# Designs tried in a protein design run: peptides against a protein of PDB entry 5EIB. Part 243

Target 1, 366 residues: chain A of PDB entry 5EIB
Amino acid sequence: VDLEPGTMDSVRSGPFGQIFRPDNFVFGQSGAGNNWAKGHYTEGAELVDSVLDVVRKESESCDCLQGFQLTHSLGGGTGSGMGTLLISKIREEYPDRIMNTFSVMPSPKVSDTVVEPYNATLSVHQLVENTDETYCIDNEALYDICFRTLKLTTPTYGDLNHLVSATMSGVTTCLRFPGQLNADLRKLAVNMVPFPRLHFFMPGFAPLTSRGSQQYRALTVPELTQQMFDSKNMMAACDPRHGRYLTVAAIFRGRMSMKEVDEQMLNVQNKNSSYFVEWIPNNVKTAVCDIPPRGLKMSATFIGNSTAIQELFKRISEQFTAMFRRKAFLHWYTGEGMDEMEFTEAESNMNDLVSEYQQYQDATAD
Target 2, 366 residues: chain A of PDB entry 5EIB as posed
Amino acid sequence: VDLEPGTMDSVRSGPFGQIFRPDNFVFGQSGAGNNWAKGHYTEGAELVDSVLDVVRKESESCDCLQGFQLTHSLGGGTGSGMGTLLISKIREEYPDRIMNTFSVMPSPKVSDTVVEPYNATLSVHQLVENTDETYSIDNEALYDICFRTLKLTTPTYGDLNHLVSATMSGVTTCLRFPGQLNADLRKLAVNMVPFPRLHFFMPGFAPLTSRGSQQYRALTVPELTQQMFDSKNMMAACDPRHGRYLTVAAIFRGRMSMKEVDEQMLNVQNKNSSYFVEWIPNNVKTAVCDIPPRGLKMSATFIGNSTAIQELFKRISEQFTAMFRRKAFLHWYTGEGMDEMEFTEAESNMNDLVSEYQQYQDATAD

## One batch from the design tools (peptide; made by RFdiffusion4, then SolubleMPNN)

Design b2_p23_6_s2 (from b2_p23_6, 15 letters changed)
Fold by OpenDDE base, seed 5:
Structure b2_p23_6_s2 (fold): chain B 366 residues (1-366), chain A 23 residues (1-23)
Amino acid sequence: as target 1 above (366 residues)
Amino acid sequence: MRKEILAKENEKVKKAQAYVAAK
């Protein structure tokens, strides 16, 4: 789905364009112009019914519909505005289904779009209320991984999207292969989301290795485990050491000893015990899938529900506040029929979310 | 709660569309 036809043509002409049904390509003509309000209230609102018709058709074809997975950018107008409109509409029609998102967070290191803080804040407000699980894929973290870890001098959108793809493949492993931990979206939510509003995840992936170092790096369970818990491997630009894990899932892929995995997972928990909440027992879950990812002997994917995610929201909030105080570009949103009060409501709800994470970070077992 | 939130959002969308159509 896109409000720009050229994006759909690029997907269709791409190496994987044929894996999608032609009728499932829904697109607009005018785009959102990086405006959330165009995506949510005007251009996106005109297109949303056509998307819902496709969603209904695909849902009816499912033997067992668990829920929905949306991948979208929170910086752009389409992914943010239309994406959150679509979430709301799907949630209304399918209230008992899981809403899962891969939400790409904007970064000033990657995009020059000045209004991204507005689009992100307005989107987060919707995601807090209307999603059950949200993987926070932060373009800032992706850029830093590409530059610092992968040793790419000039990271491209292609390089970032490769990390996104690896992460998405990792976190969906349990859904795609039978007999795994979190084999369905609902079990994932039960294991990962102790509090309904605190459903924003820090994903991580291992191995992350520069091309120059690939030949010298052994892939071992200890190295995967250590790298997976390293702040430098998080796909969200927050340091887990500045918060506490509410819940963790670790997904190992490849032929490895379950015993060795369990030992290493216990060791990393014990070593990092100060970074876990003590009042949620058995809050770390581990899965092992014998099927490695393409091109690797083994991998590990991390899913963390950490109070450190508040750093990401604080960053967005600070950027939002700096722009909103100046009333910069507000007329672009209000001109689409949006009320200025919706900005204040969204800012407030995101700040409340930050406060909730901080409360649970500071909570002790009585 | 959820139904009320969704109803409010639907009303906002309708109001916005009406505003743009009247412009």
Scores: peptide ipSAE 0.479, ipTM 0.923, DockQ to the pose 0.768
Fold by OpenDDE base, seed 4:
Structure b2_p23_6_s2 (fold): chain B 366 residues (1-366), chain A 23 residues (1-23)
Amino acid sequence: as target 1 above (366 residues)
Amino acid sequence: MRKEILAKENEKVKKAQAYVAAK
């Protein structure tokens, strides 16, 4: 789905365009112009019923519908505005199904779109209420990984999208291969989300290796375990050492010893015990899938529900506040029928979310 | 709670569409 036809044509003409049904390509003509209100109230609202018709048709073809997965950008008007409208509409029609998102957080390092903080804040407000689990894919973190870890001097969207695809493949491993931990979206939510509003995940992937160093690196379970818990391997620009893990899932892929995985996972928990809450028992879950990702002998994917995710929301909030105090570009949103009060409500709810994370970070066992 | 949030959202969408259609 897109409000611009050119993106859909690129997908259709791409190497995997044939895996999608032609009738499942729903697109607009006018785009959202990086405006959340166009995506949510006007251009997106005109197109959403056509998308829902496709969603219904595909849902009816499912023997057992678990839920929905949305991949969207929070910086752009389509992914942010129309994406959150679509989530709301799907949740209204399917209130008992899981809503999962891969939400790409904007960064000034990647895009010069000045209104991204508005689009992101308005989107986060919707995601807090209308999703059950959200993977925070932060363009800040992706850029930093490409530049610092992968040694790419000029990271491209292709380089960022490679990290996104690796992460998405990793976190969905348990859904795609039977007999794994978190084999369905509901089990994932039960294991990862102890509090309904605190459903934003820090994903991580290992190995992350520069092209020049790939040939010299032995992949071992200890190295994968150490890397997946390293802040430099997080796809969200947060330091886990500045917060506490509420819950963790680790998904190992490839032929390895389950015993060695369990030993290394215990060692990393013990070494980092100060960065876990003590009042959630058995809050680390581990899965091993014998099927490696394409091109690797083994990998590890990390899913963290950490109070450190507040660093991401604080960054967006600071950028939002700096623009909103100046009333910068507000007329673009209000011109689409949006109320200025919705900005204040969204900012307030995101700040409440930050406060909730901080409360649980500071909580001690009685 | 969830039904009320969704109802409010639907009202906002209708209000915005009506505003733009009246321009």
Scores: peptide ipSAE 0.494, ipTM 0.927, DockQ to the pose 0.770
Fold by OpenDDE base, seed 2:
Structure b2_p23_6_s2 (fold): chain B 366 residues (1-366), chain A 23 residues (1-23)
Amino acid sequence: as target 1 above (366 residues)
Amino acid sequence: MRKEILAKENEKVKKAQAYVAAK
């Protein structure tokens, strides 16, 4: 789905374009112009019914519909505005199904789009209310990984998207292979989301290795375990050491000893015990899939529900506030029929979310 | 609660569309 036709042509011409049904390409003509209100109230609202018709058709063809997965950017008008409209409409029609998102967070390090803080804040407001699980994929973290860890001098969107794809493949492993922990979206939600509003995940992937060092790196369970818990390997620009993990899932892939995995996972928890909440028992889950990812002998994917995710929301909130106080570009949104109060409501709800994470960070068992 | 939130959202969309159509 896109409000721009050229994006769909790029997908169709891509190496995997043929895996999608032609009738499942729904696109507009005008685009959203990086405006959330165009995506949500005007251009996106005109297209959404056509998307819902496709969603219904595909849903009816499922033997067992678990839920929906949306991949979108929160910086752009289509992904943010139309994406959240679509979430709302799907949630209305399928209230008992899981809504899962891969939400790409904007960063000033990666994009020059001045209104990204508005689009992100308005989107987060919708995600808090209408999603069950949201993987926070932060362009800032992706850029930093590409630059610092992968030693890419000039990270491209292609490099960032490669990390996104690896992460998405990792977190969906349990859904794609039988006999795994979190074998369905609902089980994942039960294990990862102790409080309904606190459903924003910090994903991570290992190994992350520069092309120059890849030949010299041993892939071992201890190294994978160490790297997946390293703040430098997080796909969200938060330091887990500044918060506490509410829940964690680790997904190992490849031929390895379950015993060794369990030992290393216990060791990393014990070493980092101060970074876990003590009042949620058995809050770390581990899965092992014998099937490695393509091109690797083994990998590990991390999913963290951490109170440190508030750092991401604070960053967006600070950027939002700096623009909103100046009433910068508000006429672009209000001109699409949006009320200025919706900005204040979205800011308030995101600040409430930050406060909720802080409350649970500071909570004791007493 | 969820139904009310979604109803309010639908009203916002309709209101916005009506505003743009009246311009």
Scores: peptide ipSAE 0.482, ipTM 0.925, DockQ to the pose 0.750
Fold by OpenDDE base, seed 3:
Structure b2_p23_6_s2 (fold): chain B 366 residues (1-366), chain A 23 residues (1-23)
Amino acid sequence: as target 1 above (366 residues)
Amino acid sequence: MRKEILAKENEKVKKAQAYVAAK
């Protein structure tokens, strides 16, 4: 789904364009112009019913509908505005289904779009209420991984999207291979989300290796385990050491010893015990799939529900506040029929979310 | 709770659409 027709042609002509049904390409003629309100109230609202018709059709074709997965950017008007509208509409029609998102967080290091803090804040407000699970994929963290870890001198959107794709493949492994831990979206939510509003995850992937070092790197369970818990491998721009993990899931792929995985997972938990809450028992879940990803002997994917994710929301809030105090660009949103109070409501809800994370960070076992 | 949130959201969308249609 896009408000711009040219994006659909790029997907159709791409290496995987043929896996999508032609009728499932829903697109507008006029883009959202990086305006959340255009995506949510006008251009997106005109298109949403046609998307819902496709969603219904595909849902009816499912033998067992678990839920929905949305991939979107929170910086752009289509992904942020129309994406969150679509979430609300799907949630209304399918209230008992899981809503999962891969939400790409904007960063001033990657994009010069001045209104991204508005689009992100307005989107987070919707995600807090209408999603069950949100993977926070921060463009800043992706850029830093590409530059520092992958040794890419000039990271491209293609390089960032490769990390996103690897992560999405990793976190969905258990859903695609029956008999695994978190084999469905609901089990994942039960294991990962102890508090309904605190459903924002930091993903990570291993191995991340520079092209120059790839040929010399042994892929071992200890190395994968060490790397996936490294703060530098987090795809959200927060440091897990500044917070506490509420819950963690680790998904290993490839032929490896379950015993070795369990030993390494225990070792990493013990080494990092200060970064876990002590009052949530068995808060680390491990899965092993014997099927490696394409081109790798083994991999590990990390999913963290950490109170450190508040650093991401604080960054967005600070940027939002700096713009909103100046009333910068507000007329672009209000001109689409949005109320100025919705900005204040969204800011408030995001600040409440930050406060909730901090409360659970500071909580002790009674 | 969820139904009320969604109802409020639907009302906001309708109000915004009405505003733009009247403009």
Scores: peptide ipSAE 0.467, ipTM 0.919, DockQ to the pose 0.761

Design b2_p23_6_s3 (from b2_p23_6, 14 letters changed)
Fold by OpenDDE base, seed 1:
Structure b2_p23_6_s3 (fold): chain B 366 residues (1-366), chain A 23 residues (1-23)
Amino acid sequence: as target 1 above (366 residues)
Amino acid sequence: MRKEKLEKENKRVEKALAYRKAQ
């Protein structure tokens, strides 16, 4: 789905364009122009019914519909505005199904789009209310991984999207292969989301290895386990050491000893015990899938629900506030029929979310 | 036309948000 036809043509002409049904391509003509209000209320609201018709058709063809997965950016107008409109509409029609998102957070290191803080804040407001699970994929973190870890001097969107795809493949492993932990979206939500509003995850992937060092690294369970808990391998730009994990899931892939995985997972928890909440019992879950990812012997994917995710929201909030106090570009949104009150409500709800994470960070076991 | 469509969609979104908060 896109408000621009050229994006759909690029997907269709791509090496995997044939995996999608031609009738499942829904696109606009005008684009959103990086404006959340165009995505949510005008151009996107004109297209949303056509998308919902496709969603209904595909949902009716499912023997067992678990829920929905949306992949979108929060910096643009289509992914942010129309994406959150779709979430709202799907949630209204399917209130008993899980809403999962892969939400790409904007970064000024990756994009010069000045209004991204508005689009992100308005989107987070919708995600807090209408999603059950949100993987925070932060372009800030992806850029830093590409530059620092992968030793890419000039990271491209292709390099960032490679990390996104590896992460998405990792976190969906349990959904795609039988007999795994979190084998359905609802079970994932039950294991990962102790509080309904605190459903924003920091994903991580191991191994992250530069092309020049790939040939010389043995992949071991201890190395994977250590790397997946390293702040430098998080796909969200927050330091887990500045917060506490509410819940964690680890998904190992490849032929390995379950015993060795359990031993290493216990060791890393014990080493990092200060960074876990003590009042949520059995808050770390581990899965092993014998099928490795393509091109690797083994991998580990991390899913963390941490109070440190507030650093990501604080970054967006600071950028938002700096623009909103100046009323910068507000006429682009108000011209699409938005009120300034909607910005204030979105800012307030994101700040409330930050405060809620801080409250649970500071909570002690009574 | 655009304003009326916007007002209609806004009310639907507000209703959906209110429903989620009441659960």
Scores: peptide ipSAE 0.024, ipTM 0.521, DockQ to the pose 0.052
Fold by OpenDDE base, seed 3:
Parts: C-alpha cells; structure tokens; sequence
Structure b2_p23_6_s3 (fold): chain B 366 residues (1-366), chain A 23 residues (1-23)
C-alpha cells in the first residue's frame, strides 16, 4: 500500500514482486507529502476502504487468522498517517486479532524531513492505543550499526533495509516454524507484554559483521549470545544499561546444541542480572530453530521489552516539543482537517508512556 | 473504552473528509 504509484512499480519489478497478487497493490496518486494528516484524514482516508477490502479478502482466505503485521515508517506521511489509520480500522473490524507492527523511527541522522517529529509523535499516540506488539526499528540505530559495526562509510537506505529485513526474518522465525516458543502472535504478546501499554520492543540481530571480516568470523553460540545482548547490536537507539528488561526473547537459528544455548543464555542473564527486573520471574524466553537464515550457518535474534526504550520516546518528544512550541508547520496539518488539540493529546500520551516505563524501572520487589 | 476511542477517531476522519470535499 502506498499513496504514491512509483513505489509500487519498484516492488513489482523487485526480486520478490511476483509473490504478491496484483490486486493486492493498492495505491494513490497524490502522496502524503510527509504529512501525517494527509495520510490519516485526507489522501489516506480516501484510499483506506480499498485497502480494507483487500484485507478482508485475504483474511477470509486464512484458515486461522492470528492477526496482522504492518511494516511502516513513522517519519513519512503515508506510513505514519495512513498506516495508523489502517491499524485503527483493522482493530475496529478485528478486535480479537493481534496487531503487530514493525515501526521505523525517524532520525535526523538519516532524514532531513523537518516534520518527522510530528509524524512520529502522532503515530506513537496511535500505536500505544491500537497495537499489541510494536518492534521499534530506529533509523539512528540502523545508521550507527551500518557505520560503526558494518564499516559502511556512507550507509544507504538499502543497507538499513537489509538490517530491517534480517531482523524481521529473525523475529518472525517462531511464527513460520511450528512447535517453537512463541509459535503464534498471541503467545508472543503474553510472553513479552506484561503491561498492555508497554508493548514496544527493542529488536537486535547477530551476527552483525563487516564484509571484510565475514570470512574470518567463526560463528559460535557464545559469540551470538554475547553479541545479541550487546547494546551496539540493538536496532533501537537506546542503551539497555540505562533501563531494565521487563521481558526478553532470544531466537536462535541453525544447527546448534540446545544445552549450549541454555548454558550461554543463563550465563548472559547472570552477567546482566542488574539490567533485569527482579519481580518478573522467568522473563527470558529462548527458542531454537534448526533452519539457519540464508547465507549464515547460525544467527540469533533478540527481542527486548526494556524500560530503556523511553530514551527513544524522550528523543522524539524533545524534538516535537521544540517544534510545537514554535507552532512550526502546524498549518500543514490543520489545513487537512486535523485539530491542534490532537498534537497536545499525542504529546501527553507519549509523555505518560515514558513515565510508565520509568515507574516500572524504579519498581522493586517487595 | 477501546471501541469508543475508535468510534471517536472514525468520526474525526469522517469530519476531515467532509471538510476536504467542501473545499
């Protein structure tokens, strides 16, 4: 789905374009112009019914519909505005289904789009209310991984999207291979989300290896485990050491010893015990899938529900507040029929979310 | 609660669409 036709042609011409039905390509003509309100109230609202018709058709073809997975950016107008409109409409029609998102967070290091803090804040407000699980994929973290870890001097969107794809493949492993831990979206939510509003995940992937070092790297379970818990491998721009893990899932892929995985997972928990909440028992879950990812002998994917994710929301909030106090570009949003009060509501709800994470960070076992 | 929030959001979207059609 896009509000621009040209993106759809890129997908169709891509190496996987043929896996999608032609009728499932829904697109507009005018775009959102990086405006959340165009995506949510005008251009996107005109297109949403056509998307919902496709969603219904595909949902009816499912023997057992678990839920929905949306991949979108929060900095743009289409992914943020229309994406969150789709979430609300799907949630209305399918209230008992899981809503999962891969939400790409904007960063000034990656994009010069001035209104991204508005689009992100307005989107987070919707995600807090209408999603069950949100993987926070931060363009800042992706850029830093590409530059520092992968040794890419000039990271491209292609390089960032490669990390996103690897992460998405990792976190969905349990859904694609029956008999695993978190084999369905609902079990994942139950294991990962102890508090309904605190459903924002920090994903991570291992191995992250520069092209020049790939041939020299032995992949071992200890190395994967150590890298998976390294803050430098997190796809969200927050430091886990500045918060506490509420819950963690680790997904190993490849032929490895379950015993060795369990030993290494115990060791890393013990080493990082100060970074876990003490009042949630058995808050680390481990899965092993014998099927490696393409081109790797083994991998590990991390899913963290950490109170450190508040650093991401604080960054967005600070940028939002600095713009909103100046009333910068507000007329672009209000001109699409949006109320100025919705900005204040969104800011408030995001600040409440930050406060909730801080409360649970400071909570001690009685 | 959740349903009522979604109903309010839908009404906001409908108003915005009506506003655009009136311009």
Amino acid sequence: as target 1 above (366 residues)
Amino acid sequence: MRKEKLEKENKRVEKALAYRKAQ
Scores: peptide ipSAE 0.118, ipTM 0.750, DockQ to the pose 0.700
Fold by OpenDDE base, seed 2:
Structure b2_p23_6_s3 (fold): chain B 366 residues (1-366), chain A 23 residues (1-23)
Amino acid sequence: as target 1 above (366 residues)
Amino acid sequence: MRKEKLEKENKRVEKALAYRKAQ
């Protein structure tokens, strides 16, 4: 789905364009112009019914519909505005299905689009209310991984999207292969989301290695475990050491000893015990899939529900507040029929979310 | 609560579409 036709042509001409049904390409003509209100209330609202018809058709073709997965950017008008409109409409029609998202967070290091803080804040407001699971993929963190860890001098969107693809492949491993922990979206939600509003995940991937060092690096279970818990491998720009893990899932892929995995996972938890909440028993889940990812002998994917995710929301909130106080570009949104009060409601709800994470960070076992 | 939020959102969408058509 896009509000611009050219993106659909790019997907169709791509190496995997033929895996999608032609009838499932729904697109607009005018784009969203990086405006959430165009995506949500005008251009997107005119297109949404056509998307819902496709969603219904595909849902009816499922033997067992678990839920929906959306991949979108929160900085752009289509992904942010129309994406959240779709989430709302799907949630209305399918209230008992899991809503899962891969939400790409904007960064000033990656995009010059001045209105991204508005689009992100308005989107986060919708995600808090209408999703069950949200993987926070932060362009700030992706850029830092590409630059610092992968040693890319000038990270491109292609380099960032490669990390996104690896992460998405990792976190969906248990859904794609039988006999795994978290084998369905609902079980993942039960294991990862102790409180309904606190459903924002920090994904991480290992190994992350520069091209120059790949040949010299042994892939071992201890190294994967250590890298997976390293803040530098988190794809959200938050330091887990500044918060506490509510829940963690680790997904190992490749031929390895389950015993060795369990030993290393226990060791890393014990070394990092101060960074876990004590009042959620059995809050770390481990899965092993014998099937490695393409081009690797083994990998580990991390899913963290950490109170440190508040750093991401604080960053967006600070940028939002600095613009909104000046009413900068606000007329671009109000001109689409949006109320200024919706900005204040979205800011408030995101600040409430930050406060909730802080409350559970500071909570002790009674 | 959830239904009321969705109804409020739907009304906002309808209002915005009506506003656009009136311009």
Scores: peptide ipSAE 0.336, ipTM 0.878, DockQ to the pose 0.715
Fold by OpenDDE base, seed 4:
Structure b2_p23_6_s3 (fold): chain B 366 residues (1-366), chain A 23 residues (1-23)
Amino acid sequence: as target 1 above (366 residues)
Amino acid sequence: MRKEKLEKENKRVEKALAYRKAQ
């Protein structure tokens, strides 16, 4: 789905374009122009019914519909505005199904789009209310991984999207292969989300290795485990050491010893015990899939529900507040029929979310 | 609570669509 036709043509002409039904390509003629209000209320609202018709048709063809997965950007107008409208409409029609998102967070390091803080804040407000689980894929973290870890002097969108693809493949491993931990979206939510509003995940993928060092690096369970818990490996620009883990899932892939995995996972928890809440028992879950990812002997994928995710929301909130106090570009949103009060409501709800994370960070077992 | 939020959102979408059609 897109408000611009050119993106659909790129997918259709791509190496995997033929795996999608032609009728499932829904697109507009007029893009959102990086405006959330165009995506949510005008251009997107005109297209949403055509998308819902496709969603219904595909849902009716499912023997057992678990829920929905949306991949979208929170910086652009289509992914942010129309994506959150679509989530709201699907949630209304399918209130008993899981809503999962891969939400790409904007960063000034990657995009010069000045209104991204508005689009992100308005989107987070919707995601807090209408999703059950959200993977926070932060363009700032992806850029920093590409530059610092992968030693790419000029990271491209292709390099960032490669990390996104590896992460998405990793976190969906348990859904795609039988007999795994979190074998369905509902079990994932039950294991990862102790409080309904606190459903924003920090993803990570190991190994991440520069091309120059890849040939010299052994892939071992200890090294995967160490890298997976490293703050520099998080695909959300947050330091887990500045917060506490509510829940963690680790998904190992490839032929390895389950005993060695369990030993390393116990060791990393014990070394980092101060960074876990003590009042959630058995809050670390581990899975091992014997099928490695393509091109690797083994990998580990991390899913963290950490109170440190508040650093990401604080960054967006600070950028939002700096623009909103100046009323910068507000006329672009209000001109689409949006109320200025919606900005204040979204800012308030995101600040409440930050306060909720801080409350649970500071909570002790009585 | 959730139903009321969805009803509020739907009213906002309807209002914005009506505004666009009136321009």
Scores: peptide ipSAE 0.317, ipTM 0.869, DockQ to the pose 0.722; fails the geometry check

